# Ledger of designs, part 144: peptides against a protein of PDB entry 9IZ0

Target 1, 345 residues: chain A of PDB entry 9IZ0
Amino acid sequence: ITCLGSNGHTYKQLVKGGNDDLRQDAVMEQVFEQVNGFLRSYRKTSQRNLSMRTYKVIPLALKTGVIEWVQDTIPLGEYLDSAHKVYHPKEWSLSTCRKLIAEKQMEDLETRLKVYDLVCRHYRPVFRHFFLESYADPVQWFTTQTNYARSTAVASVLGHVLGLGDRHGQNILIDKTSGEVIHIDLGIAFEQGKKLPVPECVPFRLTRDVVDGMGITGVEGVFRRCMEFTLETLRREEDSLLSVLEVLRYDPLFSWLISPLRRMKKQKMQLENFNQPESGNITTDASRDPKIQRNNVSGESEAERAILKVRQKLSSTLSVEASVGELIRIAQDPSYLALMFCGWS

## One batch from the design tools (peptide; made by RFdiffusion4, then SolubleMPNN)

Design b2_p17_1_s4 (from b2_p17_1, 12 letters changed)
Fold by OpenDDE base, seed 2:
Structure b2_p17_1_s4 (fold): chain B 345 residues (1-345), chain A 17 residues (1-17)
Amino acid sequence: as target 1 above (345 residues)
Amino acid sequence: PVLSGLEKLYKELQELL
């Protein structure tokens, strides 16, 4: 849908219908807006314009809403699939890599590591080419790559703290104008990704292609420092952030648990994505939602556990530098990435 | 040679940002 704004500008909007509860996305976007307030208030983050990129979500009904269409974006996974075919036409296809990882999904860690290493040798990083292709001017190239590293750092810290899940290449958009990342489909939060059929083992997505986009310094320099400044800001604003999350405890529309239906949908998508290229066809299968009686008692106890985990992640027991160093280490560890659905790219 | 100089400049610039 194209809407005329009160400012006379036309905005494209995506009407999302089907089984996607946009209330989760809308609530997470509100949390990101509050965090962006904290990032603007702190000198080290404000001077760098550090923010989580947000998009407007208006839930209209239980299964229908309007999402702001983010102009000039591409899904990271869509770019990477195209770029790998161009820059490495003799390497394995994404479908071949997925098949090999899937065939070993039930095997031991040693076997999974061997297959992951094999896939990595036949599917090399290309994401640096996004910046080199899109920006002929060296200043624009450097600026957009810097914006990417900064934006990825904010999203990585915030994604870890809030326990954002399902951070695959179709749920991460790249803004072609700024180089910033935009995270979409926010309905797996507070470590509910660990309850997926393929459990999430990394704090955020820091795959080889995500790192290749940071340029020659990789995770060092801009990315590391921006993670540190972001975590320092969130630790300073811990009570403010926890107060925002406590409001969600009393929101009857917010779900601290992954719904069985959403889990089953993600299961089907994971299984289907082994057999088909990731066409971002959100199959809105109109399966009748059985009235699962939300046991209210389970929701409050999960909210409390989620808030306690956020507090624990903001603990000053380790320095900011040590905490960021450990997060970066874990996010790049092959022993975790080999367990992921797509840990090689 | 030119690439290694640009890479060094890029790293130094990233350390300032």
Scores: peptide ipSAE 0.046, ipTM 0.684, DockQ to the pose 0.013
Fold by OpenDDE base, seed 4:
Structure b2_p17_1_s4 (fold): chain B 345 residues (1-345), chain A 17 residues (1-17)
Amino acid sequence: as target 1 above (345 residues)
Amino acid sequence: PVLSGLEKLYKELQELL
């Protein structure tokens, strides 16, 4: 829909209906606005205009809401799929790569590393071309690539600290005007991504294409330093951040757990993305896996564990530099990326 | 030569940002 704002400007709005609970997205956007307050108050982050890009979420009902449509954006995965066809027309299709990874999903780590390496050799990074194609002016190119590295750094730290899951290329938008990343579909947080059918093993998305967009320095320079400044700010504001999360602990509308419906939807989307033509009616009556002991871990006990895990991630036991260095290492480690649904791009 | 100089300048600029 298109809405006329009180300021006379016209805004595109996405009406999202169905089974998606927008309350989780709205809460996470509120947390990001608070964190953006901390980033604006701290000199090292304020001087660099570091922020998590936010979007307006208005939940209207349990399963319906209005989302601000971020204008002039493209999903990272949509750009990458198109760019790979242009720059590497002789390489494997994304569907071929997905199929090969899926076929080995139940195999050992060594076999999964071999297939990941094979996929990586036949699907090379292209995301640098986004900046080269979109910005003919060198100043705009440099500014936009810098904004990309900065915004990716903020999103990576926040994504790690808050345990944001489901960070695939369709849930990461690129602003074509600023080069900033916009994270969408925030309904998997507080490490609930580890409960997905393909568990998330990386702290944030730092795949080869995500790094390729940072230009010649890769993860070094702007990205690393902006991660360090962001983490330093969050460590300084730990009590403030934890206080925001404690308010959410008592929100009866907030769910600390991934909904069974959302988990099933993600499972189905993962299976559909593998283009297995055998619509075998595996009625995986996911109702009957009896080893999901409903440990009635009260939603309260999950909230407490989530907050404790946030506190642990903000621990000053390691320096900011050492912590960021380890996060970058893990996020790029083939032994983790080979386990992911799409760790190669 | 020129490209390598621009790449170096780009890295140095990124180190300052």
Scores: peptide ipSAE 0.039, ipTM 0.673, DockQ to the pose 0.013
Fold by OpenDDE base, seed 5:
Structure b2_p17_1_s4 (fold): chain B 345 residues (1-345), chain A 17 residues (1-17)
Amino acid sequence: as target 1 above (345 residues)
Amino acid sequence: PVLSGLEKLYKELQELL
């Protein structure tokens, strides 16, 4: 929808209805704004302008609302599919890679590692080209690539701490002006991604293309250091962050569990992405909402478990450097990436 | 030679940011 504002400007807005819990998105955006307050308050993060990029979500009803259209963006997955065809026209298609990984989904880890390695050899990273193509000026190129590495670091730490799931290439936007990442569709949080049919086993998305966008230093530069500064800030503000999450415990509208309907929709989308790319508007007939007995007691117990996991992730038992080092290692480990729906790109 | 020098300078600059 395009709306005319009271200021005479036209705004593009995405109206979502039905199965997307826009209140979960709105709540996560509120948590991100609080975290952005913490990042602005600490010298190490403030001097680097570290922030989680946010977008406006206005919930209108239980499952409907208006989302700000993020202008001048492209989905990471859309760029990567187009760029791969240009730079590597003799390599395998994304559909071929998806098919080969899917055919081995029920096999052992050794077989899945072999097919993952094979796919990786036939589908090379291209995301460096986004910055090289978009920014002819060396200062703009360097600035935007640095902003990408910084924003990816913040999103990676915060995504791990909050247990954000469903971090596929269509749910990560790139701002073409700043190079920053914008995470969308925040309805899978607090490790509910582990309950998907293909469980999410990585703390955040750090695939070969995500690393290729960081340039020649990969993870060993701005990215690692900005993860460390972000985690240091979140550990200092642990009680403040947990207090924000405790307010959500009492929100009768917040769901600490993945909706069965959302889970089924993601199941269908995962299964249909194995068949041809028909851009079919899946009008899922919303008429069969089974009466979800909201046992309030079950919601409180899940909230308490989620908050406890956040506290555990903020533990100072390991140094910031050791904790970040382990997160980066796990996020890049082929033994985890080979288990993912799209771990190669 | 020039590329390896630029790569080193880029890495050093990235370590300062």
Scores: peptide ipSAE 0.044, ipTM 0.678, DockQ to the pose 0.013
Fold by OpenDDE base, seed 3:
Structure b2_p17_1_s4 (fold): chain B 345 residues (1-345), chain A 17 residues (1-17)
Amino acid sequence: as target 1 above (345 residues)
Amino acid sequence: PVLSGLEKLYKELQELL
């Protein structure tokens, strides 16, 4: 939809209907705005204008709401698919790469690593070209690439701490004006990504293309330092952050568990990306909303476990540098990436 | 030479940022 704002500006908005509870997204955006308050208060993060980019989510009813459509954005995955065709027209298609990874999904780690390496050799990073194509001015190019590395660092720390899942290239937008990342579809949080049919085993998305966008320094420049400053801020504000999450514990509409419907939808999307659309009209009459008695007792125990995991991730047992170093290592480890869907892209 | 100088300056600038 297109809405006229009180300022006379026209805003595009996405009306999202269906099984995705927009309240999950709205709650996570509220958590991000509180974290942005902490980042603004701390000198090391404030001086760098570190923030998680937010978007407005207005839940209207059960499973319906209005999402602010962030203007001048592109999904990372959409850019990468187009750019790979332009820069590497002789390499494998994304569909070919996906198929080869899926055909080995049930195999051992050694076999999956061999297929992952094979796919990576035939599907090379291209995300550096986003900045080179979009910004002819060297100052603008440098500024936007720096903003990308900074925003990716903030999103990586927050994504780890809050256990954000489903961080695929369609759920990460790039702002074409600033170079900043915008994370969307936040309904898989608190490590519920580990409960997906393909478990998420990395702390955040740090694939070869995500690193390629950081330029010649890769992870060892602005990105690492901005992760360190962000984690240092979150450790200082641990009690404040946990207090925000405790309010969510008592929200009867916040789900600490992945929806079975969302899990099935993700499983179906993973399968449909491998099968050509056979036009089988399986009208799965999804009309049976099983009255799953929300065992309130199970929700409280999951909330408590989620908050305990957040506290554990904010632990000062390791230095900030050591903690960030380990997170970056794990997020780039082929032994983890080879186990994930689209871990090569 | 010029490229390596620019790369060094870029790294040094990134270290200050």
Scores: peptide ipSAE 0.052, ipTM 0.695, DockQ to the pose 0.012; fails the geometry check

Design b2_p17_2_s1 (from b2_p17_2, 10 letters changed)
Fold by OpenDDE base, seed 4:
Structure b2_p17_2_s1 (fold): chain B 345 residues (1-345), chain A 17 residues (1-17)
Amino acid sequence: as target 1 above (345 residues)
Amino acid sequence: EEKLKAYEEVEKRLEER
């Protein structure tokens, strides 16, 4: 829909209807606004304008809501697929890479590492071209690439701490004006990504293309330093952040668990990306409710476990530098990336 | 173009190390 604001500006809005519970997205956006408050309160983060980019989510009903349409954005995965075809037209298609990784999904780690390396050699990074193409002016280029590295650092720390899952290239938007990342579809949080059919093993997305966008210094420049400053701020505000999450513990409308329906939907989307659309009438016989034995794990026990995991991730047992160093290492480790649905780009 | 060449030259020097 398109709405005219009281300021005379026209705003596009996305109305989601049907099966997506936007309440989780709305709650996560509220958590990000609180964290943005913490980032504004500390000199090291405020002087760099560090923030998690947010978007407005208004849940209208159990399965319907309005999402702010973020203008001038592109999904990271859409850009990367298009740019790879332009800059590396002799390399493998994204579909070929996906197929090879899926064919080896049930194999041992050694076999999966060999296939991941093979895919990486035939699908090179291209995300540097986003900044080179989009920003002719040197100052705009440097500013936008810096904003990208900063926003990616904030999103990486928050993504780890809050256990954000489903961080594939379609759930990460790039703002074409600022170069900042915008994370969308926040319905997999608190490590529920580990319960996906392809378990998430990395703390955040730091694939070769995500690094390529950081320019010549890669992770060792603005990105690492901004991760450190963000984590330092979150450790200082641990009690404040935990207090925000405790409010959600008592919210009867907030689900700390991934919906079985959402899990199945993500499973189908992962499988359908491997089959060409032969137009077979899959009659959705919605009548077979699989008797998933609801082991009555009380939602309270899962909320408590989630909050304990957040506290553990904010632990000062390791220095900020050591903690960030380990997170960056794990996020780039081929032994984890080879296990992902798309760890090469 | 000049930025791209400079970037590619630096990447090549990083890959050669």
Scores: peptide ipSAE 0.019, ipTM 0.505, DockQ to the pose 0.016
Fold by OpenDDE base, seed 1:
Structure b2_p17_2_s1 (fold): chain B 345 residues (1-345), chain A 17 residues (1-17)
Amino acid sequence: as target 1 above (345 residues)
Amino acid sequence: EEKLKAYEEVEKRLEER
């Protein structure tokens, strides 16, 4: 829809309806706005304009809301699929890579690593081309690539600390004007991504294409340093951040748990990406609920666990540099990426 | 290496301000 604002500006808005809990997105955006306040308050982060890019979410009902249309964006996964076809037309298709990883999903780690390496050799990184093709001016190219590395660093730290899940290439937008990343569909937080049918094993998305977009230095330089400054800021503001999260503990509308419906929807979407359309009416007889013991962990006990986990991630037991170094290592580890739905790109 | 030095110099100038 297109709305005229009280300021006389016309805004495109996306109306989402269905099983997407836009209240979780709205709450996470509020947390990001608070964190952006902290990042503006410290010299090291403020001088670099470090921020999590936000978008306006207005929940209208349990399953309906209005989202700000982020103009001049592209999903990372859409760009990468298109660019890979252009720059590497002799390599494997994304569908072929997905199929091979899926066929080995139940195999041992050694087999999955071999398949992941094979896929990586037949699907090379291309995200550097986004900056090279979009920005003819060297200063604009450098600035935009720097903004990408900075915004990715902030999003990586926040994604780890808040345990953001479902960070696939369609849930990460690239701003074509600034090169900044915009994270969308924030309804999987506080490590609930580990409860997906394909568990998330990495702290944030740092795949080969995500790194390729950082340019010649990769993770070494702007990205690492901006992660360090962001984590330093969050450690200083630990009590402020925890106080924001404690308000959410008492929000009856905030779900600290992934809903069974959302889990099933993500499971179906993962499975549908594996089935080419053979027109078979699979009546999924919903009657085999594995008795996952409903540990009726009260929503309060899950909130308490989530907040405790955030506190643990902000612990000063290790230096900022050591903590960031370990996060970068884990996020790039083939042993974790081989377990992901799309860890190669 | 030269690009890394350029990044380090920009970062150093940001730290000195």
Scores: peptide ipSAE 0.028, ipTM 0.672, DockQ to the pose 0.013
Fold by OpenDDE base, seed 2:
Structure b2_p17_2_s1 (fold): chain B 345 residues (1-345), chain A 17 residues (1-17)
Amino acid sequence: as target 1 above (345 residues)
Amino acid sequence: EEKLKAYEEVEKRLEER
């Protein structure tokens, strides 16, 4: 829909109808706005304009809401699928790669690593071409690639600290004007991604294509240093961040647990993505809601565990540099990526 | 290498402000 604002500006909005609880997204966007306040308050992060890109979410009902349409964006996965076909037309299709990984999903780690390596040799990174194609001016090219590395660093730290899950290429938008990343579909947080049918085992998405977009330096330089400055800021504001999360403990509408319905949808989507090429038509099939009585006692205990886990991730036991170094190592480790859905792109 | 030097120069200028 298109809405005229009271300021005279026209805003495109996505009306999301169906079984998606936009309250989780709205709450996570509010947490990101608070974190953006912290990033603006410190010199090292404010001088670099470090922020998590946010979008407006207005939940209207349990199954209906309005999302701000982010203009001039493309899903990372949509760009990568098109670019791989253009730059590597003789390599394997995305569907072939997915099939080979799926066929070995129940096998041992050694077998999964061999298949992951095979897929990686037949599906080479291309995301550097986004910047080379879109920005003919060298200054604009350098600026947008820098903005990409900076925004990815902020999103990686926040994604780890808040335990954001479901970070597939359709849930990460690229802003074509700035090169910044925009994370969408925030309803899997606080390590609930570990409860998915394919458990999430990386702290954030740092696949070969995500790294290729950083250019010749890869994770070194801009990305690493911006992760360090972001983590330094979050450690300084630990009590403030925990206070924001404690408010959510008392929100009866916030779910610290992945809903069985959302888990089933993600399971179905993972299974369908094994059998069909990504046709981006989210058909809302309205399957019947089983009345699960939420025991309030389980929600409070899960909130306490989530907050404790955030505190543990902000621990100053290791230096910022050592902590970031370990996060980058784990996020790129083939032994984790070979276990993931699409860990090769 | 040139891109790394350009980044290091930008970072140095940001640290000096």
Scores: peptide ipSAE 0.021, ipTM 0.634, DockQ to the pose 0.013; fails the geometry check
Fold by OpenDDE base, seed 3:
Structure b2_p17_2_s1 (fold): chain B 345 residues (1-345), chain A 17 residues (1-17)
Amino acid sequence: as target 1 above (345 residues)
Amino acid sequence: EEKLKAYEEVEKRLEER
């Protein structure tokens, strides 16, 4: 829909109805606003303008809401597919790569690693070109690439700490004005993605194209340092962050359990993404919600486990540098990337 | 390491502004 604001500006808004519970997205955006408050309070993060990019989510009912249409954005996956065809026209198509990975999904890790390596050799990174194409001025190029690396670092730390899942190329927008990343569809948090049929094995998305966008330094520059500063800030604000999450523990509107319907929808989307190259808007008309009585006892136990995992991820047992180093290593490990739906790009 | 040092030098110059 398009709404006319009281300021005379027109705002495009996405109305989701029927089966999409936007309350989780709205709650995660509120958590990000609190985290952004922490990032503004500390010199090291404030001087770098470190923030998680947020968007407005207005839940209107249990399964209906309005999402802000983020202007001047492109989905990462849409850019990468288009750019790969331009820069590497002799390499394999995205559909060919997906097919080969899917055909070997049930095979052993050794076989999956061989196929992943083969796909990687026939599908090279291109995301550096986003910055080179979009910004003719060297200062704008450097600024936007830096903003990308900074925003990706914040999103990566938060993605790990809050257990944000489903961070595929269609759920990551790139802001064409700033170079910043915007994470959308936040319906999977607190490691609920590990309960999917294709479990998420990485702490955050750090694929070859995500790294290629960071430029010549890759992870060994802005990205690593901004991850360190972000994690340092979150460790300092651990009690504040945990207090925010404890409020959510008692929020009857927040779902610590993935609903069976949402699990089935995400499972279907995973399977459909394996079989179709084009992400069509699949309106699954699931008009029959069985009133699954939330066993309140199971939701509370999952909330407690989720908060405990957040606390464990914020542990000061390892240095910030060591913790970030291990996260970066795991996120780039071929043994995990080969298990992903699209770990090569 | 060299890339990280080069970045740290740029970041120091940004912190001094």
Scores: peptide ipSAE 0.027, ipTM 0.624, DockQ to the pose 0.013

